# Designs tried in a protein design run: peptides against a protein of PDB entry 7PB4. Part 145

Target 1, 105 residues: chain A of PDB entry 7PB4
Amino acid sequence: KMLNIKEYKEKLLSTLGEFLEDHFPLPDRSVKKKKKNIQESSVNLITLHEMLEILINRLFDVPHDPYVKISDSFWPPYVELLLRNGIALRHPEDPTRIRLEAFHQ
Target 2, 218 residues: chain B of PDB entry 7PB4
Amino acid sequence: DALQMAVGYFEKGPIKASQNKDKTLEKHLKTVENVAWKNGLASEEIDILLNIALSGKFGNAVNTRILKCMIPATVISEDSVVKAVSWLCVGKCSGSTKVLFYRWLVAMFDFIDRKEQINLLYGFFFASLQDDALCPYVCHLLYLLTKKENVKPFRVRKLLDLQAKMGMQPHLQALLSLYKFFAPALISVSLPVRKKIYFKNSENLWKTALLAVKQRNR

## One batch from the design tools (peptide; made by RFdiffusion4, then SolubleMPNN)

Design b2_p11_4_s3 (from b2_p11_4, 7 letters changed)
Fold by OpenDDE base, seed 3:
Structure b2_p11_4_s3 (fold): chain B 105 residues (1-105), chain C 218 residues (1-218), chain A 11 residues (1-11)
Amino acid sequence: as target 1 above (105 residues)
Amino acid sequence: as target 2 above (218 residues)
Amino acid sequence: SLELRLMIESL
């Protein structure tokens, strides 16, 4: 049973990776010309694939608290995409936390 | 400069000690409005003010007024648009502000310096077609953005499903016609050959301002 | 996208 879950997880992640890279790539932030002092913390945004991987891992690793804290690395359009399509849900009491929708239950 | 002081006020926020916060805000807002409609705003000023309008820092009335005066002197930075789309997704702006933003984006589309990064947002804009309030304006935006590479079977199915739900809408018909142009094999349905592409509310709030911008940049 | 959802649901 556990092997089947791991294999399923890997298959899910691999299949999603190609699709997400093709259809939902990150914008290239390289356009910031070196203007002055505002320490815009160059927070590296993660890919949608990486975001889903985090959510899937949390669901499997901590099923009793499957929520992930939205970090600065989470690109807001990706968060909105997941929520709008019912792939993720916000925590009812903490809108800064999201979980993967349990499609397997 | 009065404009720099006004932009600085919106960027940094009100200095705590001002007893007349509302009068000061109105003064600076009027300054921005006056300059924007007369001369347009620099790309840097638009970058700052557009983000402020969408960040939820101020009330909806103020945000709406700021967004209405996002008129370029020359160009709008693509980076400003990408950041703006990000702010829309944070959910701190009203539905009316979102609609106004898409109207603005369509109206100002030709003044955006580059389109490469905006084209990468295609999937996100397409997902917004499901919002009934945004749908007409998103169709118009997608009509401007769509390349052959964006026309995929799953998107065709979604547009046809949307048409089945909403009926034959002129804005949806325009987008479908473009899709059929790029990928005729994906669209088996006969589309009426319309000689004129029509988007509802194509008369934007900025018509006069845009004419002035074009005149200054000749 | 619905496709993404369908892909996830099909897995």
Scores: peptide ipSAE 0.031, ipTM 0.805, DockQ to the pose 0.299; fails the geometry check
Fold by OpenDDE base, seed 5:
Structure b2_p11_4_s3 (fold): chain B 105 residues (1-105), chain C 218 residues (1-218), chain A 11 residues (1-11)
Amino acid sequence: as target 1 above (105 residues)
Amino acid sequence: as target 2 above (218 residues)
Amino acid sequence: SLELRLMIESL
């Protein structure tokens, strides 16, 4: 049973990856305009696929506390996309934490 | 330069010690407004001020005034728009500021130097169609951005669902007509042949300024 | 998007 869940998870993440890359890619940061002073947060943004993987993993690994802390690597448009579409929920007491919505409850 | 001092004030924030913070803010805001409406702003000035207006650093009244004077002298950097969309999604700006931003984006669309990165944001703009206040302006923006590759079955379904919910809105019909043009097999519904595509006139706020910019750049 | 939601709901 556990092996089937892992395989299903991997297949789902793989299928999701192609869709997310096509429709919700990260903007190309290649415009490193040399201008020194804007603290362009040198923070490497993660893909939407990686973000969802983190959320899914947390739900499976820690189902009693499925919340993930929003880091600087989380691109704000991705966070809003997940929240607006009801894919993720904010923690009621801590707006810096989000969880994957359990659609099957 | 008075403009550089004004931009620097907004970038660095108010110096704590001034008893006349409101007078100083108003002075700098008027300086930016005067230059923007007379001459337009440089791309670098727009980059700084646009991000400030959407970051929630200042109050809604100030942010609204800054955003209203984001008039280019020549071009707007695509990178500024991408950053602005990111700030919009952080949720520190008001709903009215979001509406104003989309109106601005439509009005200034032709002055943006490149569209490649903005086109990558297509899915994010499309997701904003569910917001009733944004929907008319987002439809107009999507009408400008939509390519054949963007027309997918799930997006067609979403537009038809929105039409069922909201009724036959002119802005939705305009976008659906474009979708049908690119992918007629995906839209079986007969769309009324409207001779004139009608969007809310988003440009009205900047019409005079944009005419002046176009005349100076000729 | 609806498709993204449907895909995630299938999880």
Scores: peptide ipSAE 0.033, ipTM 0.807, DockQ to the pose 0.388; fails the geometry check
Fold by OpenDDE base, seed 1:
Structure b2_p11_4_s3 (fold): chain B 105 residues (1-105), chain C 218 residues (1-218), chain A 11 residues (1-11)
Amino acid sequence: as target 1 above (105 residues)
Amino acid sequence: as target 2 above (218 residues)
Amino acid sequence: SLELRLMIESL
């Protein structure tokens, strides 16, 4: 049963990967390293696919606390996209935490 | 100069020691407004101020005034727009600010230096069609951005569903007509023959300013 | 998008 869930998860993620890359790519931050002293927070943004993978993994690994803390690597448009489409939910008491919506109920 | 001091004030925030914070804020805001409407702002100034307006650093009234004076001297950086869209999604700005931003984006579209990264945001803009307040302006934006590769069956279905919900809105019809032009096989429904594409607020808040910008850049 | 949701739900 657990193996089937992992395989299903991998298949899901693989299928989503191409779709998400095609339709919701990250904007190319031209990290032109212009040397000027502005601490542009060099935070590497993760892909929507990677974000979903994190959320899915958390749901399976820690089902009693399936929430993930929004990091600086989470591109805000992706977070909003997931929330608006009911793919993710904010924690009721901590808006910095989100979970994957349990579509299987 | 006075403009640099004003921009610096907004960027760094109020110096704690000023007893008259509101007067100082108003002074700097008026400086930005005066320069923007008279001469336009440099791309760097727009980059800074646009992010400030959308970050929630200041109140809605201030943010609204800043957005209203985001008038370019020459061009707007595409990167500024991408960053702005990111800030919109953080949820620290009001609904009215979001509407104003999309109005601004449509109005200033031709002054954005590049469109490659903006085109990558197509899916995000499309997702915003569900917001009734944004829908007219998003349709207009999408009308400007849509390429053949963006016209997908699922987006057609979404537009038709939206039309079923909202009725035959002129802005939605305009976008659907463009979709039908690019992919006639995906849209079997008869669209009303409209002689003229109509979007709400064809007379934007910046009409006079935009004319002046175009004149300066000739 | 509903499609993303549907895709996830189909998943």
Scores: peptide ipSAE 0.033, ipTM 0.809, DockQ to the pose 0.325; fails the geometry check
Fold by OpenDDE base, seed 4:
Structure b2_p11_4_s3 (fold): chain B 105 residues (1-105), chain C 218 residues (1-218), chain A 11 residues (1-11)
Amino acid sequence: as target 1 above (105 residues)
Amino acid sequence: as target 2 above (218 residues)
Amino acid sequence: SLELRLMIESL
């Protein structure tokens, strides 16, 4: 059962990868802004695929505390997309934490 | 100059020590407004001020005034728009600010230097169609952005579902007509042939300013 | 969005 869940997870993530890349790609921030000293936080944004992978992994690895801390690598539009579509939920007491909605419980 | 000082004030925030914080704020805000409406703002100034207006750093009244004076001298950086959309999703701005932003985005669309990255945001804009307050302006934006590759079966279904819910809204009909133009096989429903595409006049707030910008860049 | 939800719900 667990192996089947892992394989299913990998297959799902793989299938989602193409869809997410096609429909929700990251904007190329590669505008080489000349080194003007604006400390734009060089935080590398993660893909929506990577974000979902993190959320899924947390749900499986720590089912009693399935919440992930929103980091600066989490692009706000992705967070909003997940929340708006009921894919993720905010922690009731800490809005900086989100979990994957468990659709199968 | 006075504009640089004003922009710097908004960027750095109010210095704790000023007894007359409100007077200082108003002075700098008026400076930005005066320059923006008279000459337009540089792309860098818009980049800074647009982010400030949407970040929730200041109150809604201030944010609204800043956003209303986001008038370019020449162009708006696409990167500024991408960052702005990110701020909208953080949830620190009011619903009225979101509406105003989409109105601004539609009004200023031709002054954005590039559209490639904005087109990557297509899915996010499309997801905002469900917001009744945003829907008219989002439809207008999508009408400007939509390419053949964006017209997918699942999006067609969503638009038809939205039409079933909201009725035959002019802005939705305009977008559906465009979708049918790009992908007639995906839309079997007969759409009324409207001779005139109707969107809410989002540009009216900036009509005079936009004319001035066009005249300066000719 | 709907497709993404359906895919996740299939998990």
Scores: peptide ipSAE 0.032, ipTM 0.801, DockQ to the pose 0.321; fails the geometry check

Design b2_p11_4_s4 (from b2_p11_4, 7 letters changed)
Fold by OpenDDE base, seed 1:
Structure b2_p11_4_s4 (fold): chain B 105 residues (1-105), chain C 218 residues (1-218), chain A 11 residues (1-11)
Amino acid sequence: as target 1 above (105 residues)
Amino acid sequence: as target 2 above (218 residues)
Amino acid sequence: SLELRLLIESL
């Protein structure tokens, strides 16, 4: 049973990967390292695929607390996309935490 | 100069020690407004101020005034727009600010230096069609952005569903007509023959300013 | 998008 869930998860993620890359790519931050002193927060943004992978993993690994803290690597448009489409939910008491919606219930 | 001081004020925030914070804010805001409407703003100034307006650092009234004076001297950086869209999604700005931003984006579209990264945001803009307040302006934006590769069956279905919900809106019909042009096989429905594409607010808030910008850049 | 949701739900 656990093996089937992992395989299903991997298949889901693989199928989503191509779709998400095609339709919701990250804008290329031209990190032109222009040396000027503005602390542009060099935070590497993760892909939507990676974000979903984190959310899915958390749901399976910690089902009693399936929430993930929104990091600086989470591109805000992706967060909003997931929330608006009911793919993710904010924690009721902590808006900095989100979970994958349990579509299987 | 006065403009640099004003921009610096907004960027760094109010110096704690000013007893007259509101008067100082108003002074700097007026400075930005005066320069923007008279001469336009440099791309760097727009980058800073646009992010400030959308970050929620200041109140809605201030943000609205800043957005209204985001008039370029020459060009707007595409990166500024990408950052702005990111801020819109953080949820610290009002609905009215979002509407104003999309109006601004449509109005200033030709002054954006590049479109490659903006085109990558197509899916996000398309997702915003469900917001009734944004829908007219998003349709106009999508009308400007849509390429053949963006016209997908699922997006066609979404537009038709939206039309079923909202009725035959002129802005939605304009976008559907463009979709039909690129992919006639995906749209079997008869679209009304409209002689003229119509989008709401063809007379934008910046009409006079845009004419002046075009004249300066000739 | 509904498609993404449907895709996830189909998944």
Scores: peptide ipSAE 0.033, ipTM 0.807, DockQ to the pose 0.325; fails the geometry check
Fold by OpenDDE base, seed 5:
Formats: C-alpha cells, structure tokens, sequence
Structure b2_p11_4_s4 (fold): chain B 105 residues (1-105), chain C 218 residues (1-218), chain A 11 residues (1-11)
C-alpha cells in the first residue's frame, strides 16, 4: 500500500511538472541589470512544481500540522495563484503559513 | 534635479524627524506629477516609482496618485511590469489600485519594450478573470497577449463558464472571438458576429498624455 | 486554473 502511494505521488508530480512548466513558468531573471542598489533579493525562487511538492510532502509527512511557512523563495504570484484557486489555504492565525487544501474531505 | 530628489524621497522613505512630513510628501508628489504629465518619466524612474506604488509602503491615496503618473518619456521596461505583477500578488495594495494597474497596463502596453516575459505571465492574468472588478480589463489585456498556443480546452471552458455566470459581456465576447479565430474546433458555440470589438476605454485617463508622448517620439 | 485544481484534486 505505501509503495503504491509513493508511485502515485511521483507520477502525479511528474504529470504536474509538464503542465506547470508550460503554463506557469518563472520569468527569466536573466536581466541582471547591474544597478547595485535595488536589493533584488538574491533569493533563488523555486518553481511552482517545487512549491507544490513541498506542500504535498508536508501534508503526507505531518498531516496533523500540514502548514508550510512561506519563505522568500516562494514567488508571490504562485502563492496568490494557489490561494485564489482554492488549492491552498492560509493558516487562520498565521498569514505566513499555508497548507494544501484537502479536496477529499 | 527636483525630480531626482522626489524619486529619492519615495525610494528611501520619509525621514523620521520632519514635523512637516505631509507637506514634504505633497511637494515631491507634485514634482513627479508635473514632470510625468509634461515630459514623461524615464524607464528607471518608472521602475522605482511603480514598485513603490504597489508595495504598500505609502497610503492608498499616495499610491493611486503615483500610479496615475506612470507615464513614459519613451519606453517602459518589461522587468518593471514583471516586478509590478509580483507586488500586485503580495496583497498589500487595494482593490482599486489593482484595477488601476490593469487599466494602466492596457493603456501603456505599446510602450513596453519587450513582451516575452509578460507573455509567460499569461496563466496568472487568466486566473484573475474570476475577479469581477478586474475581468473587463484582464479580458482586454488577454486580447492583446493571446497567441494560438495559449488557446487550450480548459481555458475555453472557463471562458464559457464565466459567460454563463456573467452573461454575454462585450469584453468576454471579444476574447472568445479571438479564441475561436485561433482554434475554431474548440468553440462549437455560434458567437454573434460583432463588427466592432468593444472594451472599456482604459486609456481615457492617459489619452492626452499618451498623445503628447507619441508626438514627442516621432 | 480549473485543470490545475482538477489535477490536484486527483491527488
């Protein structure tokens, strides 16, 4: 049973990866404009696929506290996309934490 | 330069010690407004001020005034627009500011130097169609951005669902007509042949300024 | 998107 869940998770993440890359790619940051002073947060943004993987893993690994803290690596448009579409929920008491919505409850 | 001092004030924020904070802010805001409407702003000035207007650093009244004077002298950097969309999604700006931003984006669309990265944001703009206040302006933006590769079955279904919910809105009809043009097999519904595509005139706020910019750059 | 939601709901 556990092996089937892992395989299903991997297949799902793989299928999601192609869709997310096609429809929600990260903007190319290649415009390193040399201008010094804008604290362009040197933070490497993660893909939407990686973000969803983190959320899914947290739900499976820690089902009693499935919330993930929003880091600087979380691109704000991705967070907004997940929240607006009801894919993720914000923690009621801590707006810096989000969880994957349990659609099967 | 008075403009550089004004931009620097907004970038660095108000100096804590000034008793006349409101007068100083108003002075700098008027300086930016005057230059923007007379001459337009440089791409670098727009980059700074646009991000400030959407970051929630200042109050809604100030942010609205800054955004209204984001008039280019020549071009707007695509990178500024991408950053602006990111700020829009942080949720620190008001709903009215979001509407104003989309109106601005449509009005200034031809002045943006490149479209490649903006086209990658297609899915995010499409997701904003569910917001009733944004929907007319997002439809107009999508009408400008849509390519054949963007026309997918799930997006067609979503547009038809929105039409069923909201009725036959002119802006939805315009976008659906474009979708049918690119992918006629995906849209079996007979769309009324409208001779004139009608979008809400987003440009009205900047019409005079944009005419002046176009005349100076000729 | 509806497709993304459906895909996630299939999880």
Amino acid sequence: as target 1 above (105 residues)
Amino acid sequence: as target 2 above (218 residues)
Amino acid sequence: SLELRLLIESL
Scores: peptide ipSAE 0.036, ipTM 0.768, DockQ to the pose 0.367; fails the geometry check
Fold by OpenDDE base, seed 4:
Structure b2_p11_4_s4 (fold): chain B 105 residues (1-105), chain C 218 residues (1-218), chain A 11 residues (1-11)
Amino acid sequence: as target 1 above (105 residues)
Amino acid sequence: as target 2 above (218 residues)
Amino acid sequence: SLELRLLIESL
């Protein structure tokens, strides 16, 4: 069962990878703004693939608390995409936490 | 100068100690409005103020006024637009602000310096077609953005489903016609040949300002 | 998108 879950996870992530890259790529923020002192928080945004991987991992690793805290690396459009499509759910008491919806239970 | 002070006020937020917070806010807002409509704003000023307008830092009335005066002197940075779209997804702005933003985006589209990163947002804009209030403006935006590579079978299906739900809306017909132009094999349905593409006049709010910008940059 | 959901559900 566990091996099957890992294989399923890898297959899911692999299949999603191409789709997510093609249809929901990260905008290149690499505009080298000259070092003007605007502390634009140099927070590296993660890909939608990486975000889903985090959510999937949390669901499998900690099934009793499958929620992930939304960090500054989470691009808001991705969060909205996951929530809008019912792929993720917000924690009922903490809107800063989201979980993957378990479609296969 | 007065504009820098006004922008700085909005960026830093109201200093707790001012007894006349509302008067100060109004003064700075009027300064921004006056400069924007007279001369336009620098790309850096638009970057700052656009983010403020969409961040939920101020009330809806203030945000609306700021957004209405996001008039460029020359160009708008594509990065500012990407950041703005990000703020729209945070959910701190009103529905009316979202509509106004899409109207602004369509109106200012030609003044955005680059389109490569905005084109990467195509999927997000397309997903917003389901919002009835946004749909007309999103169709117009997609009409401006759509390339052949964006025309996919699943998107065609979604547009046809939307047409089945909403009827033959002029803005949707315009977008479907463009899709058929790029990928005729994906759209078997006969579309009425409309001689005139019709979108809601989103640009009307800025018509005079846009003319002035074009005149200054000639 | 519905496709992403369908893809996840199909898996």
Scores: peptide ipSAE 0.031, ipTM 0.792, DockQ to the pose 0.280; fails the geometry check
Fold by OpenDDE base, seed 3:
Structure b2_p11_4_s4 (fold): chain B 105 residues (1-105), chain C 218 residues (1-218), chain A 11 residues (1-11)
Amino acid sequence: as target 1 above (105 residues)
Amino acid sequence: as target 2 above (218 residues)
Amino acid sequence: SLELRLLIESL
């Protein structure tokens, strides 16, 4: 049973990775010339693949609390994409937390 | 400069101690409006004000007025547009603001300095076709953005499904015709040969302003 | 995208 879950996870991540890279790449933020002092915290955005990996890992590792806190590394369009397509759900009481939809149930 | 003070007010927010917050806000808003419609705004001013309009910092009425005066003096930074799309996804702006933004984006498309990063957002714009209020404007935007590499079988299926749902819409037909141009093998359906591409509401709120911008940059 | 959802559901 555990081997099947790991294999399923890896297959899911591998299949999604290629699709997501092709169709939903991150925009390059490098366009900001170093003008003045606004410490825009250069938070590195993660890929949609990495975001899904985090969500999948949380679901498998902590199934009783499968929610992930939305960090500054989560690009808002990716969050919206996951929510709009029913891939992820917001926590009913904390909109800053999201979980992967349990498609396997 | 009055404009710099106005932009600074919107950026930093009202100083808590001002008894006449509404009068001060209106004064600065009118300053921005007057300069924008007369001379246009610098790319840096648009960057600041566009983000403010979409961030939910102010009420819908104020955000709408700010967005309506996002008229460039010369160019709009692509980075400002990417950031704006990000703000739309945060969910702090109204549906009407989203519609207005897409109308603005279509109207100002030629004044955006670069398109490479906006083209990477193609999938997100395409997903917004499902919103009935946004669909006409998103079709127009996609018509401007679509390249051969964007025309995929699954997107063709989605457009045909959308056509089945909403019927023959001029904006959808325009986009489908472009898709057929790039990938004729993916679209077996005979599309009416329309000589003129027609998007409803092509007369945008900024027609006069855009003419003035073009005249200044000549 | 619906395709992404379908892909996930097919998995």
Scores: peptide ipSAE 0.035, ipTM 0.802, DockQ to the pose 0.257; fails the geometry check

